# Peptides against a protein of PDB entry 4GXB: the designs that were tried, part 189

Target 1, 277 residues: chain A of PDB entry 4GXB
Amino acid sequence: VPTEEVSLEVLLSNGQKVLVNVLTSDQTEDVLEAVAAKLDLPDDLIGYFSLFLVREKEDGAFSFVRKLQEFELPYVSVTSLRSQEYKIVLRKSYWDSAYDDDVMENRVGLNLLYAQTVSDIERGWILVTKEQHRQLKSLQEKVSKKEFLRLAQTLRHYGYLRFDACVADFPEKDCPVVVSAGNSELSLQLRLPGQQLREGSFRVTRMRCWRVTSSVPLPSGSTSSPGRGRGEVRLELAFEYLMSKDRLQWVTITSPQAIMMSICLQSMVDELMVKKS

## One batch from the design tools (peptide; made by RFdiffusion4, then SolubleMPNN)

Design b2_p27_2_s3 (from b2_p27_2, 12 letters changed)
Fold by OpenDDE base, seed 4:
Structure b2_p27_2_s3 (fold): chain B 277 residues (1-277), chain A 27 residues (1-27)
Amino acid sequence: as target 1 above (277 residues)
Amino acid sequence: ETFENPEGYRVEGDPEVTQRALEERAR
């Protein structure tokens, strides 16, 4: 691609647009720095955020596709998809809420976390009770961003990334689940017929390994599930989990976001490794 | 592609308790 100056749109979690002038040859870090500069985010806080490729749904929700890698050219990565539904999103890239303290010390960092958290609540990524919702609303009306975040940090699935509804082979084959990644786990929420909402927690520390596989479903004649176009690549995330002492079991999640899930797993492991060093 | 978890096998807590919790979640 010829090196040209271009305007690149980067979205915040709430859909706020940040326009930056970059080169088509600028790598992910260069673009991230440009976004930070545009937002007046200090250089020392840049590392707490990353750029993600997402697909914007009709309802404005984001389906995370993957994290942009360091060597990537964000402009090329997003434009090569030739679809306006794909966007670049700035989001915090750490899992431990303790790092919020560092980010919240800066006004811009505080605003970014606040906007992200509000969005995550509105999207149902963070689970709230009626009373908690009332409290959050009151704090939002008072524009008490710090207090809002402190309350939010106590909420279920704070800091989690929620994926689109998908299928897992646990606890049963072809079980519809909603997967969320955060707090060094994959949370699998499911509701079986006639049952209450259940959550399975898979801690990354009990995962021996994981893999992403892609397959092209053979056109088997009969049960084309309505909506899977002929020839869609099926992505699966499989992880080998220590269910009990000396008992490993593979759990497989079938999802178009399998790559993103694997990135989350790696990221959570990496963060844990940093904390232990 | 298979990724190995260097943190794997760091069983925090009682594996039996974890198993029971998983089994209870699977019931």
Scores: peptide ipSAE 0.032, ipTM 0.588, DockQ to the pose 0.043; fails the geometry check
Fold by OpenDDE base, seed 3:
Structure b2_p27_2_s3 (fold): chain B 277 residues (1-277), chain A 27 residues (1-27)
Amino acid sequence: as target 1 above (277 residues)
Amino acid sequence: ETFENPEGYRVEGDPEVTQRALEERAR
């Protein structure tokens, strides 16, 4: 691709647009630095954030596709998809809420975390009770961003990434689930027929390994599941989990976001490794 | 592609007990 100066749009979690002038040849870090500069985010805080490729849904929600890798050219990565539904989003890229303390000390960092957290609550990624919601709204009205975040840090699935509804083979085959990644786990929320909402936790520390696979379903004549067009690539994330002492079991999640799930797993493991060093 | 987890095989309590407790909290 010839090197040209271009305007690139990067979204915050709340949909705020950040326009940056970059080269088509600028790599992910170069673009991230440009976004940070545009926001007046200090250089020492850049590492707490990453650029993600997302698909914007009709309701304005973001479906995370993947994290942009260091070698990627964000402009090319997003424009090559030839669809306006694909966006680049800036989001925090750490899992431990303790790192919020570093980011919150800066006004811009605080604003970014606040905007992300508000969005995550509004989208139902962070789970809130009625009373907690009332408290959060009161803090929003007061524009008390620090207090808002401190309360939010105590909430269920704070810092989690919520995926689109998908299917898993656990606890039963073809079980509809909502997967969330955070706090060094995959949380699988499911509601079986006639049952209450249940949550399964799969800690990354008990995952021996994981894999992403892609397959093209053979056009078997009969099972036209109406929504999967003939020839759509099926992505699966499978992980081998230590269910009990000396008992490993494979769990498979079928999702278009399987790649993003695997990125989350790797990222959570990497962060745990850093903490142990 | 298969990725090995260097943090894998850590025994952090009884996973079955933990799973049951999580299921009970969701109820």
Scores: peptide ipSAE 0.033, ipTM 0.608, DockQ to the pose 0.040; fails the geometry check
Fold by OpenDDE base, seed 2:
Structure b2_p27_2_s3 (fold): chain B 277 residues (1-277), chain A 27 residues (1-27)
Amino acid sequence: as target 1 above (277 residues)
Amino acid sequence: ETFENPEGYRVEGDPEVTQRALEERAR
């Protein structure tokens, strides 16, 4: 692609649009810096955020596809998909809420975390009780962003990334699940008819390894699940988990977001390694 | 592609709690 100046739209978690003028040849970091400059985010806080490729759903929700890599050209990455559903989103890229303290010291950082957290609550990514919801709404009405975040940090699945409903082979084959990544775990939520929401936790520290596999379903003559066209690539994330002492078991998640899940796993592990150093 | 976790095999938390939570779902 020839080097040209272009206007690129980057969204915040709440759907706010940030327009930046960049070159088509600008890499992910260059675009991120441009977004930071547009928002007046200090240079020392840029590293706490990343750009993600997402698919915007009809309801305005974001399905995370992947994190943009350093070598990528964000303009090319998003435009090459030739669909208006694909967007670039700015989001915090760390998992430990302790890093919020650094970001919250800056007005712009605070605003970004606040907007993200509000959006995550509204989308049901963060789980809240009725009482907690009332408290959060009160703080939101008062525009007490710091207090809002401090309360939010105590909530279940704060800082998690929630994926679209998918299927796992655990605890049973073909089990419908909602996967969330955060706090150095994959949370698998299951709701059976007439049952309460149940959650299983898979800590990354108990994962020996993981893999992403892509396959094209053979036209099996059997019951086509109605929604996937016969030719769609099936993505799976499999991880080997230490279930008990000296007992490893593979768990497989079938999801179009398997790549994003693997990115989350790697990112969580990387962060844990940094903390130990 | 297979990714190895260098943090693997570190026993944090009670694996039995996770297993019970998952088994209770299968019921």
Scores: peptide ipSAE 0.029, ipTM 0.580, DockQ to the pose 0.047; fails the geometry check
Fold by OpenDDE base, seed 5:
Structure b2_p27_2_s3 (fold): chain B 277 residues (1-277), chain A 27 residues (1-27)
Amino acid sequence: as target 1 above (277 residues)
Amino acid sequence: ETFENPEGYRVEGDPEVTQRALEERAR
C-alpha cells in the first residue's frame, strides 16, 4: 500500500469516535500514540491501553477479534477486511485492577476507564445486582467517576472481556457457554436445560498449555449450525487443565473468538510473570 | 497444585496458521 495520509477512526468502548490523522504505513504503536495525543492522554499512560480489532454488531456491541500486534498497520488491518462492521477500539490492556490507580490519577485516564466501565455494565459484561445498579446510577447522576470506579472494581467480572456465546466440550459435548476472560481465569457460564446457571472457573495457573486450531468442517451430514457456509473455518481453543491432583483434562472451546481468547490467556500469564519478577 | 511455569504458559500452535485462519474467515 502506498504511504498516504489518512483519517483513521478509533472507537472508545462506549462507541465514541476518535479521528486521527495517520499514515497508512504507521504501525500499531504510532496509531496508539496518535490516539493518545488526540485524547490528551499522557505518554506514561499509553502502555495501559491497546488497540483491538473488533466486529461491531447490529446492536452496537463489540465482538473482539484480536489485539493489534506491534508490527501491524492498523489502517491496513481494518480496511483489508472490506467490511464496515470491523472497527478499531481503544481499551485498557491490563487485568489487575490495581493498575487502575495509576490511570485514574489522570483526568483523561479516569474518563477512559469510566467510559469503558459504564459500557461494560450496560453490555452485561460486568454483573450487577439491582442494588448495585441503583448505587452505580446514583454515582453516575452525581458524575462521581472515581467513586463509580471504586464501586465497579468490586463487581463480579470487573475488568473481564466477555465473548460471544459459543460451544465447549465441557462439562458435556456441544455445551453452549458464555466465556469471559479476566482475573487470570476463563469463566465459562452455562445453563443446561432444566438446570441452574453454572460457572466454571479455569485459572490460567492450572493450565499446562493451550492451543488454537483451525479446521475446515468436512461436509459431514451433521447439524451444521444455520449460517455457517460450506467451508467456513472452525476455530477452537483447547487448554489442558489440572482438574485435580495429577489429573489433566483437555477442555475445548469452539469459537470464532478462539484467537482472542488465546491472546487473553497469554496476556494474563504475561502480567502474572511481571508481578512475580 | 498450580503449574508454576517460570517461562510462562506455552501456546501451542503455529502463529502463521492462526493468522491465516483469521484471514480466511474475513474472506
Scores: peptide ipSAE 0.047, ipTM 0.538, DockQ to the pose 0.147

Design b2_p27_2_s4 (from b2_p27_2, 13 letters changed)
Fold by OpenDDE base, seed 1:
Structure b2_p27_2_s4 (fold): chain B 277 residues (1-277), chain A 27 residues (1-27)
Amino acid sequence: as target 1 above (277 residues)
Amino acid sequence: EEFLNPESFVVLDDPAVTAAALAARAA
């Protein structure tokens, strides 16, 4: 791709569009800095956010594909897909809510976290009771962003990234699940036949290793996965988990977002290492 | 939402198991 100046659209979590003028050869950090400048986000807060490649679903929701890597060229990464459904999204890229304190001290940072949190609640990524919903709406009507976030920080799955419905081989083969990543865990929500809805926690500290594999289903194969069309590449995330003392077990999640899940796992591990330093 | 139930949660964690896992990861 020839190096030239282009207008690039970057979306916030709520779908707000941020237009930035960049070079086609600008790397991820260059584009991120341009977005920050456009939003008047100070330089010392840029590191709390990242750019993500997402697929916009028909209902307007975002299916996260992957985090844009440092060496990538965001303009090329998104335009090469030749589909308007793919977007670049700005989102916070840390897991510990304690870091919210740093971001919230700035007006722009506060607005970004607020918009993201409102969107996550509206999309069901953050779980709320009826009473909590009433309290949140009251704070939203008052536009009390700090208080809104403080309440949101106490909610189930605050700071989590929710994935599209998929399939896992745990606790049973071909079990439909909803996976969420956050708080140093993968949360699996599932309902087995005749049973109540359950949520299982897989802490990253108990994962010995993980891997992503890809395959093409055979013509005679009938295995289907939510969010995957016929003939499309099948992606799986497998992790070896310490279920009990000296007992390791592989858990496999079949999902088009397997790559994004693995990115989340590594990101959570990295953050834990930083906190322990 | 079919998969939203904050009242049904099972934590697959144990301090002793976690310690073992950390040791395994460090190896």
Scores: peptide ipSAE 0.084, ipTM 0.538, DockQ to the pose 0.022; fails the geometry check
Fold by OpenDDE base, seed 3:
Structure b2_p27_2_s4 (fold): chain B 277 residues (1-277), chain A 27 residues (1-27)
Amino acid sequence: as target 1 above (277 residues)
Amino acid sequence: EEFLNPESFVVLDDPAVTAAALAARAA
């Protein structure tokens, strides 16, 4: 790709648009720095955020595709897809809410966390009760961003990434589930017929290994999601989990976001290693 | 907009189990 100056659109979690002038040859870090400069985010806080490739749904919701890697060229990565549905999104890229304290000390950082949290609540990524929702709305009306975040930090799935509904082979084969990643776990939410809503917690510390596979379903093989053709590529995330002492069991999630899930797993492991070092 | 806390159906973390998992992962 020839090196040219271009205008690149980067979205915040709430859909706010940030336009930056970059070169087509600029790597992810270069673009991230440009976005930070545009927002007046200080250099020492840049590392708390990353650029993500997402697909914007009709309702405005984001389906995360993957995190942009350091060697990538964001302009090329997004434009090569030849679809306006794909966007680049700025989002915090750490999992431990303790790091919020560092980010919240800066006005811009505070605003970014606030906007992201509001969006996550509105999209149902963070789970709230009616009373909690009332409290959050009150704080939002008062524009008490710090207090809002402090309350939000106590909520279920705060800091999680929520994926599109997909299928897992646990606890039953071909089980519809909603997967979320955060707090060093994969959370699988499901409601089997006649049962209450349940959540399975798979901690990364109990995963022996994981892998992403790509396959083409056989005509008489795996149950495919509605709309999938016989020749459509099926992505799966499989992890071997220590269910109990000396008992390993494979869990397989079938999802177009399997790659993003694996990126989250690696990211959570990396953060744990940093904290324990 | 109300979300309910689901019941967990997976075993919670156990230090001994975690240690075993880490050992298996390192092998």
Scores: peptide ipSAE 0.018, ipTM 0.489, DockQ to the pose 0.023
Fold by OpenDDE base, seed 4:
Structure b2_p27_2_s4 (fold): chain B 277 residues (1-277), chain A 27 residues (1-27)
Amino acid sequence: as target 1 above (277 residues)
Amino acid sequence: EEFLNPESFVVLDDPAVTAAALAARAA
């Protein structure tokens, strides 16, 4: 790809557009620095954020595809898909809410966390009660961003990434589930026929390994999925989980976001290692 | 077809979990 200056659009979680002038040959970190400069985010806070490739859904929500890698060229990565539904999004890239304290001390960092949190709540990524919702709205009206975040930090699935509805073989075959990643776990929400909503927790500390596979669905069998056409690639995330003492079991999630899920797993593990050092 | 296969790992946190995981790997 020839090197030239281009205007690249990077979105915040709430859909706010940030236009940056970069080179087509600029790597992920270069683009991230350009975005930070545009937002007036201090250099020492850049490391708390990352660029993600997402697919914008019809309702404006984002389906996270993957995190852009270090030596990747964001302009090429998004343009090569040749679809306007794919976007680059800036989002915080840590899991422990304790790091919020470092970020929110800065005005720009505070605004970024606030915008992200508002969006996550509005999109149902963060779960709230009616009373909590009322309190949050009141704080929004008062534009009390710090208090808003402090309350949000106590909410269920704060800091989680929510994935699109998909299918898992847990607790039974072909079970529709909603997967969320955060707090060093994969949370699986599901409602089996005649049952109440359930949430299963898979802690990364009990995972021996994981893998992502791709396959072409067959006309019949467990590899076929409703609505999936012939020739469509099926992605699966499988992890080997310590269910009980000396009992490892593979759990498989079928999702087009399997790659993103694996990235989250690795990211959570990496952060745990850093915190323990 | 295998796309991504991270190396196996054990997070050394809860001694009970760690011991169980190591035992399972040895078996």
Scores: peptide ipSAE 0.007, ipTM 0.454, DockQ to the pose 0.061
Fold by OpenDDE base, seed 2:
Structure b2_p27_2_s4 (fold): chain B 277 residues (1-277), chain A 27 residues (1-27)
Amino acid sequence: as target 1 above (277 residues)
Amino acid sequence: EEFLNPESFVVLDDPAVTAAALAARAA
């Protein structure tokens, strides 16, 4: 791709558009810095955020595809897909809410966290009770962003990234599940026939390993998922989990977002290692 | 711990998850 100056649109979690002028040859960090500059985000806070490739759904929600890599060219990455549904999104990229303290001390950082959190709540990524919802709305009306975040930090799945509904082989084969990543875990929400809605926690510290596989279903002898046509790549995330003492079990999640899930896992592990050091 | 063992699921009241799960089943 020839090097030229282009206008690149980067979205915040709430869909707010940030237009930056960058070079087609600018790498992820270059674009991130441009976005930060446009938002007046201090340089020392840039590291708390990342750029993600997402697919915008009809309801405006984002299906995260992957985190843009360091040496990736965001303009090329998004435009090469030749679909308007793909966007670049700025989102915080840490998991421990303690890091919010660093970010929210800055006006811009506070605004970013606030906007993201509001959006995550509205999209159902963060779970709230009726009373909590009332309190949050009250704080929104007052535009008390710090208090809003403090309350939000106590909410279920705060800081999680929610994935599109998919399928897992746990607790039963072909279980429809909603996976969320956060707090050093993969949360699986599901409802088995005749059962209540349940959530299971898979802590990364109990995962011996994980892998992503991509495969193309064979035309003959393979049952195609109703939502996937023949010849479409099937992505799976499999992790070996310590279910109990001395008992390891593989859990497999079938999802187009398997890559993003693995990225989240690695990111959570990395953060844990940083905190451990 | 309550969330440590995924074999011991916690019951949730989340209409969004319910809807998503139902949609996934219907797909």
Scores: peptide ipSAE 0.022, ipTM 0.521, DockQ to the pose 0.037; fails the geometry check

Design b2_p27_3_s1 (from b2_p27_3, 13 letters changed)
Fold by OpenDDE base, seed 1:
Structure b2_p27_3_s1 (fold): chain B 277 residues (1-277), chain A 27 residues (1-27)
Amino acid sequence: as target 1 above (277 residues)
Amino acid sequence: LELHLITTGPEDFDEEKLAQKTREILS
């Protein structure tokens, strides 16, 4: 692609649009720096955020496709899909809430975290009780962003990424589940017939390995994936988990977001390694 | 950590291949 100046739209978690003028040849970091400059985010805080490719659903929610990698050209990556439903989103890219302290020291960083957190609560990614919701609304009305975040940090699934409903083979075959990634775990929420909502926690520290597979179902085979027909690509994330002492078991999640899930797993592992160094 | 990744994810693709794979996944 010839090098040309273009206008690129980057969205915040709350849907706010940030327009940046970049070159078609600009890589992910170049675009991220342009977004930071537009927002007046200081250079030393850029590393706490990443650009993600998402699909905007009909209800306005974002389905995360993948993180944009360093070698990518964001303009090309998004425009090559030839669909307006795909967007580039800026979001924090760390898991440990302790890093919020660094980001919150800056006005722009604080605003970004606040907007993201409000959005995550509104979208049901962060789970709240009625009382907690009341407290959050009160703080929001007062525009007390720091206090809002401090309360939010204590909430269930704070800092998690929530995926679209999908299917797992745990605890039983073809079980509908909602997967969330955060706090060094995959959380699987599920409801078996006649039972209450349950949550299974799979800690990355107990995963021996994981893999993503891309396959094409045989014409004679049935597809369990909604919207996927015969001959369409099927994605699965499988991980080998230490269920108990000396007992390993494979768990398989069938989801179009299997790649994004694997990215989250690797990212969580990487962060844990940094903490150990 | 005893964790390792075996995947056909985006790490194995260049720009064009990744774009193509993304289109296939989302089709």
Scores: peptide ipSAE 0.020, ipTM 0.408, DockQ to the pose 0.162; fails the geometry check
Fold by OpenDDE base, seed 5:
Formats: structure tokens, sequence, C-alpha cells
Structure b2_p27_3_s1 (fold): chain B 277 residues (1-277), chain A 27 residues (1-27)
């Protein structure tokens, strides 16, 4: 791609469009800085946010594909997919809500967190009771952003990234699950036939290891699925988990977002390491 | 140290959508 000045659209979590003029050769950090400048986000807060490649669904929801890496050229990364459904999204990139305090001290940071949180609640990423919803709406009507966030921080799955429905081999083979990443865990929500909706918490600190695999199912294979032709790539995230004392078990999640899940895992581990140092 | 599951509310996710996505993945 020739180096030229282009207008790049970056979305906030709520779908707000931020247009920035960048070079096609600008790397992820360059674009992020441009977005920050456009929003008047202070330089010292830039590190709390990242750019993500997402697929915008028909309902306007975002399916996160991956975090844009430092070496990437965001313009090229998004346009090379040749589909308008792919977008670049700005989102906070830390997990510990304690870092919200740093971001909330700034008006722009506060607004970004507020917009993201409102969106996450509306999309069902953050789980709320009826009473909590009432309280949140009241605060929203009062435009009390700080109080809104303080309440939101207490809610289940605050700060989590919710993935599209997928399949796991836990607790049984081919179990439909909804996976969310946050607070140093993968949360697997599922309902077995005749059972209550349950959430399994897989803490990253209890994961011995994890891996992402890409495979092409063979028609004659034991794992062959009807309708899946040759060339369809299946992504899996597998992790070895300490289920109980001295008992390790592999859990495998089959999802097109397996890469993004692994990125989240690594990111959570990295953040934990920073906190320990 | 054992994994414990937590009961969540019935409105936490759309089971129909979940089923649909499962079929898509398994197709």
Amino acid sequence: as target 1 above (277 residues)
Amino acid sequence: LELHLITTGPEDFDEEKLAQKTREILS
C-alpha cells in the first residue's frame, strides 16, 4: 500500500465515530495517539487504551477479533479484510478496576469509561439486576458519570469482555457456552438441559498453560461436522486447569475468537505480573 | 481449590442465540 494521508474511522464502544487523519504507514501507536489527540485525551492516559479489530454485527454489537499489535498498520489491517463490517474500536485495555481511578480523574477519560460502561450494560456484557438497572438509569438521567461508574464497578462482569456464543468440552462434550474474560479469569456461562444457568470461573492463576490451535477438519475425521467443507478453519483455545488439588484437566473452547481469548489471557497474566513487581 | 460454579440469572444470555451459534460452529 502506498504511503498516503487517509481519513481513518475509529469507533468508541458506543459506536461514536472518531475520524483521524493518519498515514497509511502509521503504526498502531501512531493511530492511537492521533485518536487521543482528537479526543483531547492526555498523553499519560493513552496507555490505558488500545485499538481492537472488531466485526460489527447486524445489531451493532462488536465481536472482538483481536487487539492490534504494535507493528501493525491499522489502516491496512482493517481495509485488507475487504469488508465494511470490520472496524477499529478504542477500548480500555486494563482489567483491574483500580486503574479506573487514574482514568476518571480526567474529563475525557471519564467520558470514555462512561460510554464504554453504558454500552457494556446495554449489550448485556455487564450483568445487572432489575434494581441495579433502575439505579443505573437514575444516575444516567442525572448525568452523574462518576457515581454511575462507581456503581457499575460493583456489578458482575464489570470490565469483562464478552465473546460470542461458542462451544466447550466442559462440563460435557460440545457444550454451548458464553465466555467472558475479565478479573483474571475466563467465565463460562452455560445451561445444561434441565439445569440452572451456571457460571464456571477459570482463574488464570490456576491455568498451567494454554494454546490456540488452528485445524482443518477432515470429512472422514471423528470430529468431522456435517456441512463443514474442506478449508474451513476451526480455532480452539485449550488450557490445562487445576480443577482441584493436584488434578489437572484440559478444557477446550471452540470459537472463532480463540485468538482474542488467548490475547486476553496473556494480557491478564501480564497485568498480574506488573502488580506483583 | 476446586472449581465452583455460580448460579446466574435466567436473563444473563439468550439461549436461543447460543444454540444458533453452536450450530454454526458445529456445521
Scores: peptide ipSAE 0.030, ipTM 0.576, DockQ to the pose 0.030
Fold by OpenDDE base, seed 3:
Structure b2_p27_3_s1 (fold): chain B 277 residues (1-277), chain A 27 residues (1-27)
Amino acid sequence: as target 1 above (277 residues)
Amino acid sequence: LELHLITTGPEDFDEEKLAQKTREILS
């Protein structure tokens, strides 16, 4: 690919646009540095953020596709898809909220975390009670970003990445679920008929292994899933989970975001390893 | 028709391999 100077749009979680001039040959880190420079984010805080490829939905919500890898060329990665729905998003890339302390010491870092958190709450990624919502709104009106974040850190699924509604074979076959990744777990939220909303927690430390598979369902085959037709690629994330002592069970999630889920799993594991060292 | 990627932990994680498989899956 010939090296050319181009304008690249990178979005924040709230949809704010950051335009950077980069080379088509610039790798992910180069683009990230350019974005950081544009935002006046200090170099020592760059590592707390990553660039993600997302699909923007009609309602403006982001469906995360994957994290951009170090060797990728973000401009090429997004433009090669030939769809305006695909965007590059800047988001924090750590899971432990303790790292927020490092980031929020800086004005720009604080603003980024604040914007992301507000967006996550508005999108329902972070779960809030009515009272908590009132408190958050009050803090938002006062523009008390630090206090807002401190309160938000106590909320359910703070720091989680929420995926689009999908299907799992747990606790029963073909169960509609909402999967969220965070705090070293996959959270599966579901509501069975006649039951209350439930959440299953799958800690990554109890996952023996995981895999992503792709398949093409056949019309006459038992592999037909709702919403998937002939020739449509089906992605699945399966993980082998230690349910109890000496009892391993496979759990399979069918989702177009299976790749992103696996990336989250690996990222959470990596962070845990860093913390242990 | 099936593509398969298995990861067990950091020891087995290869970003390039993952990226390659991702491209293959999404192609």
Scores: peptide ipSAE 0.012, ipTM 0.374, DockQ to the pose 0.444
Fold by OpenDDE base, seed 2:
Structure b2_p27_3_s1 (fold): chain B 277 residues (1-277), chain A 27 residues (1-27)
Amino acid sequence: as target 1 above (277 residues)
Amino acid sequence: LELHLITTGPEDFDEEKLAQKTREILS
């Protein structure tokens, strides 16, 4: 793509549009800096956020595709898909809520976290009780952003990224699940027939390894995935998990977001390594 | 693509906690 100045739209978690003028040749960090400048986010806080490629669903929700990599050209990455459904989204890119303290000290950082958290609650990514919801609404009405975040930090799945409903082979084959990544784990929510909603936790510290595979189902194969046409690329995330001492078991998640899940895993591991250093 | 994680040391293994979570999944 020839180098030229273009207007690029970047969305916040709440769907707010940020328009930035960038070069088509600008890499991910360049675009991120442009967005930060537009928002008046200080340079020392830029590293707490990343740009993500997402697919906007009909209801306005975002299906995260992947984090934009350092070598990518965001303008090219999004426009090459030739679909208006694909967007670039700014979101915090750390997992430990302790880092919120650094970000919240700045007005813009606080606003970004607040907007993201409100959106995550509204979308059901963060799980709230009736009483918690009441408290949160009260704080929203008062526009007490810091207090809102402090309360939110105590909520279930705060800081998690929620994926679209998919299928896993655990605990049973072809089990419908909702996967969320956060707090150094993959959380699998599932409801077996006649059972209550359950949540399983797979801590990254107990994963020996993981892999993403891509395959094309044969036309004669039973499409176990509702809504996927024959011959559609199937992505799977498989990880080997320490179920007990000296007992490893593979768990496989079939999802179009398998790549994004793997990115989350790596990101969580990386963050843990930084903390240990 | 296969990615290797950090090795789980003895200090990182909580059998009771893991067992509890496993039971929650399987229940």
Scores: peptide ipSAE 0.016, ipTM 0.413, DockQ to the pose 0.031; fails the geometry check

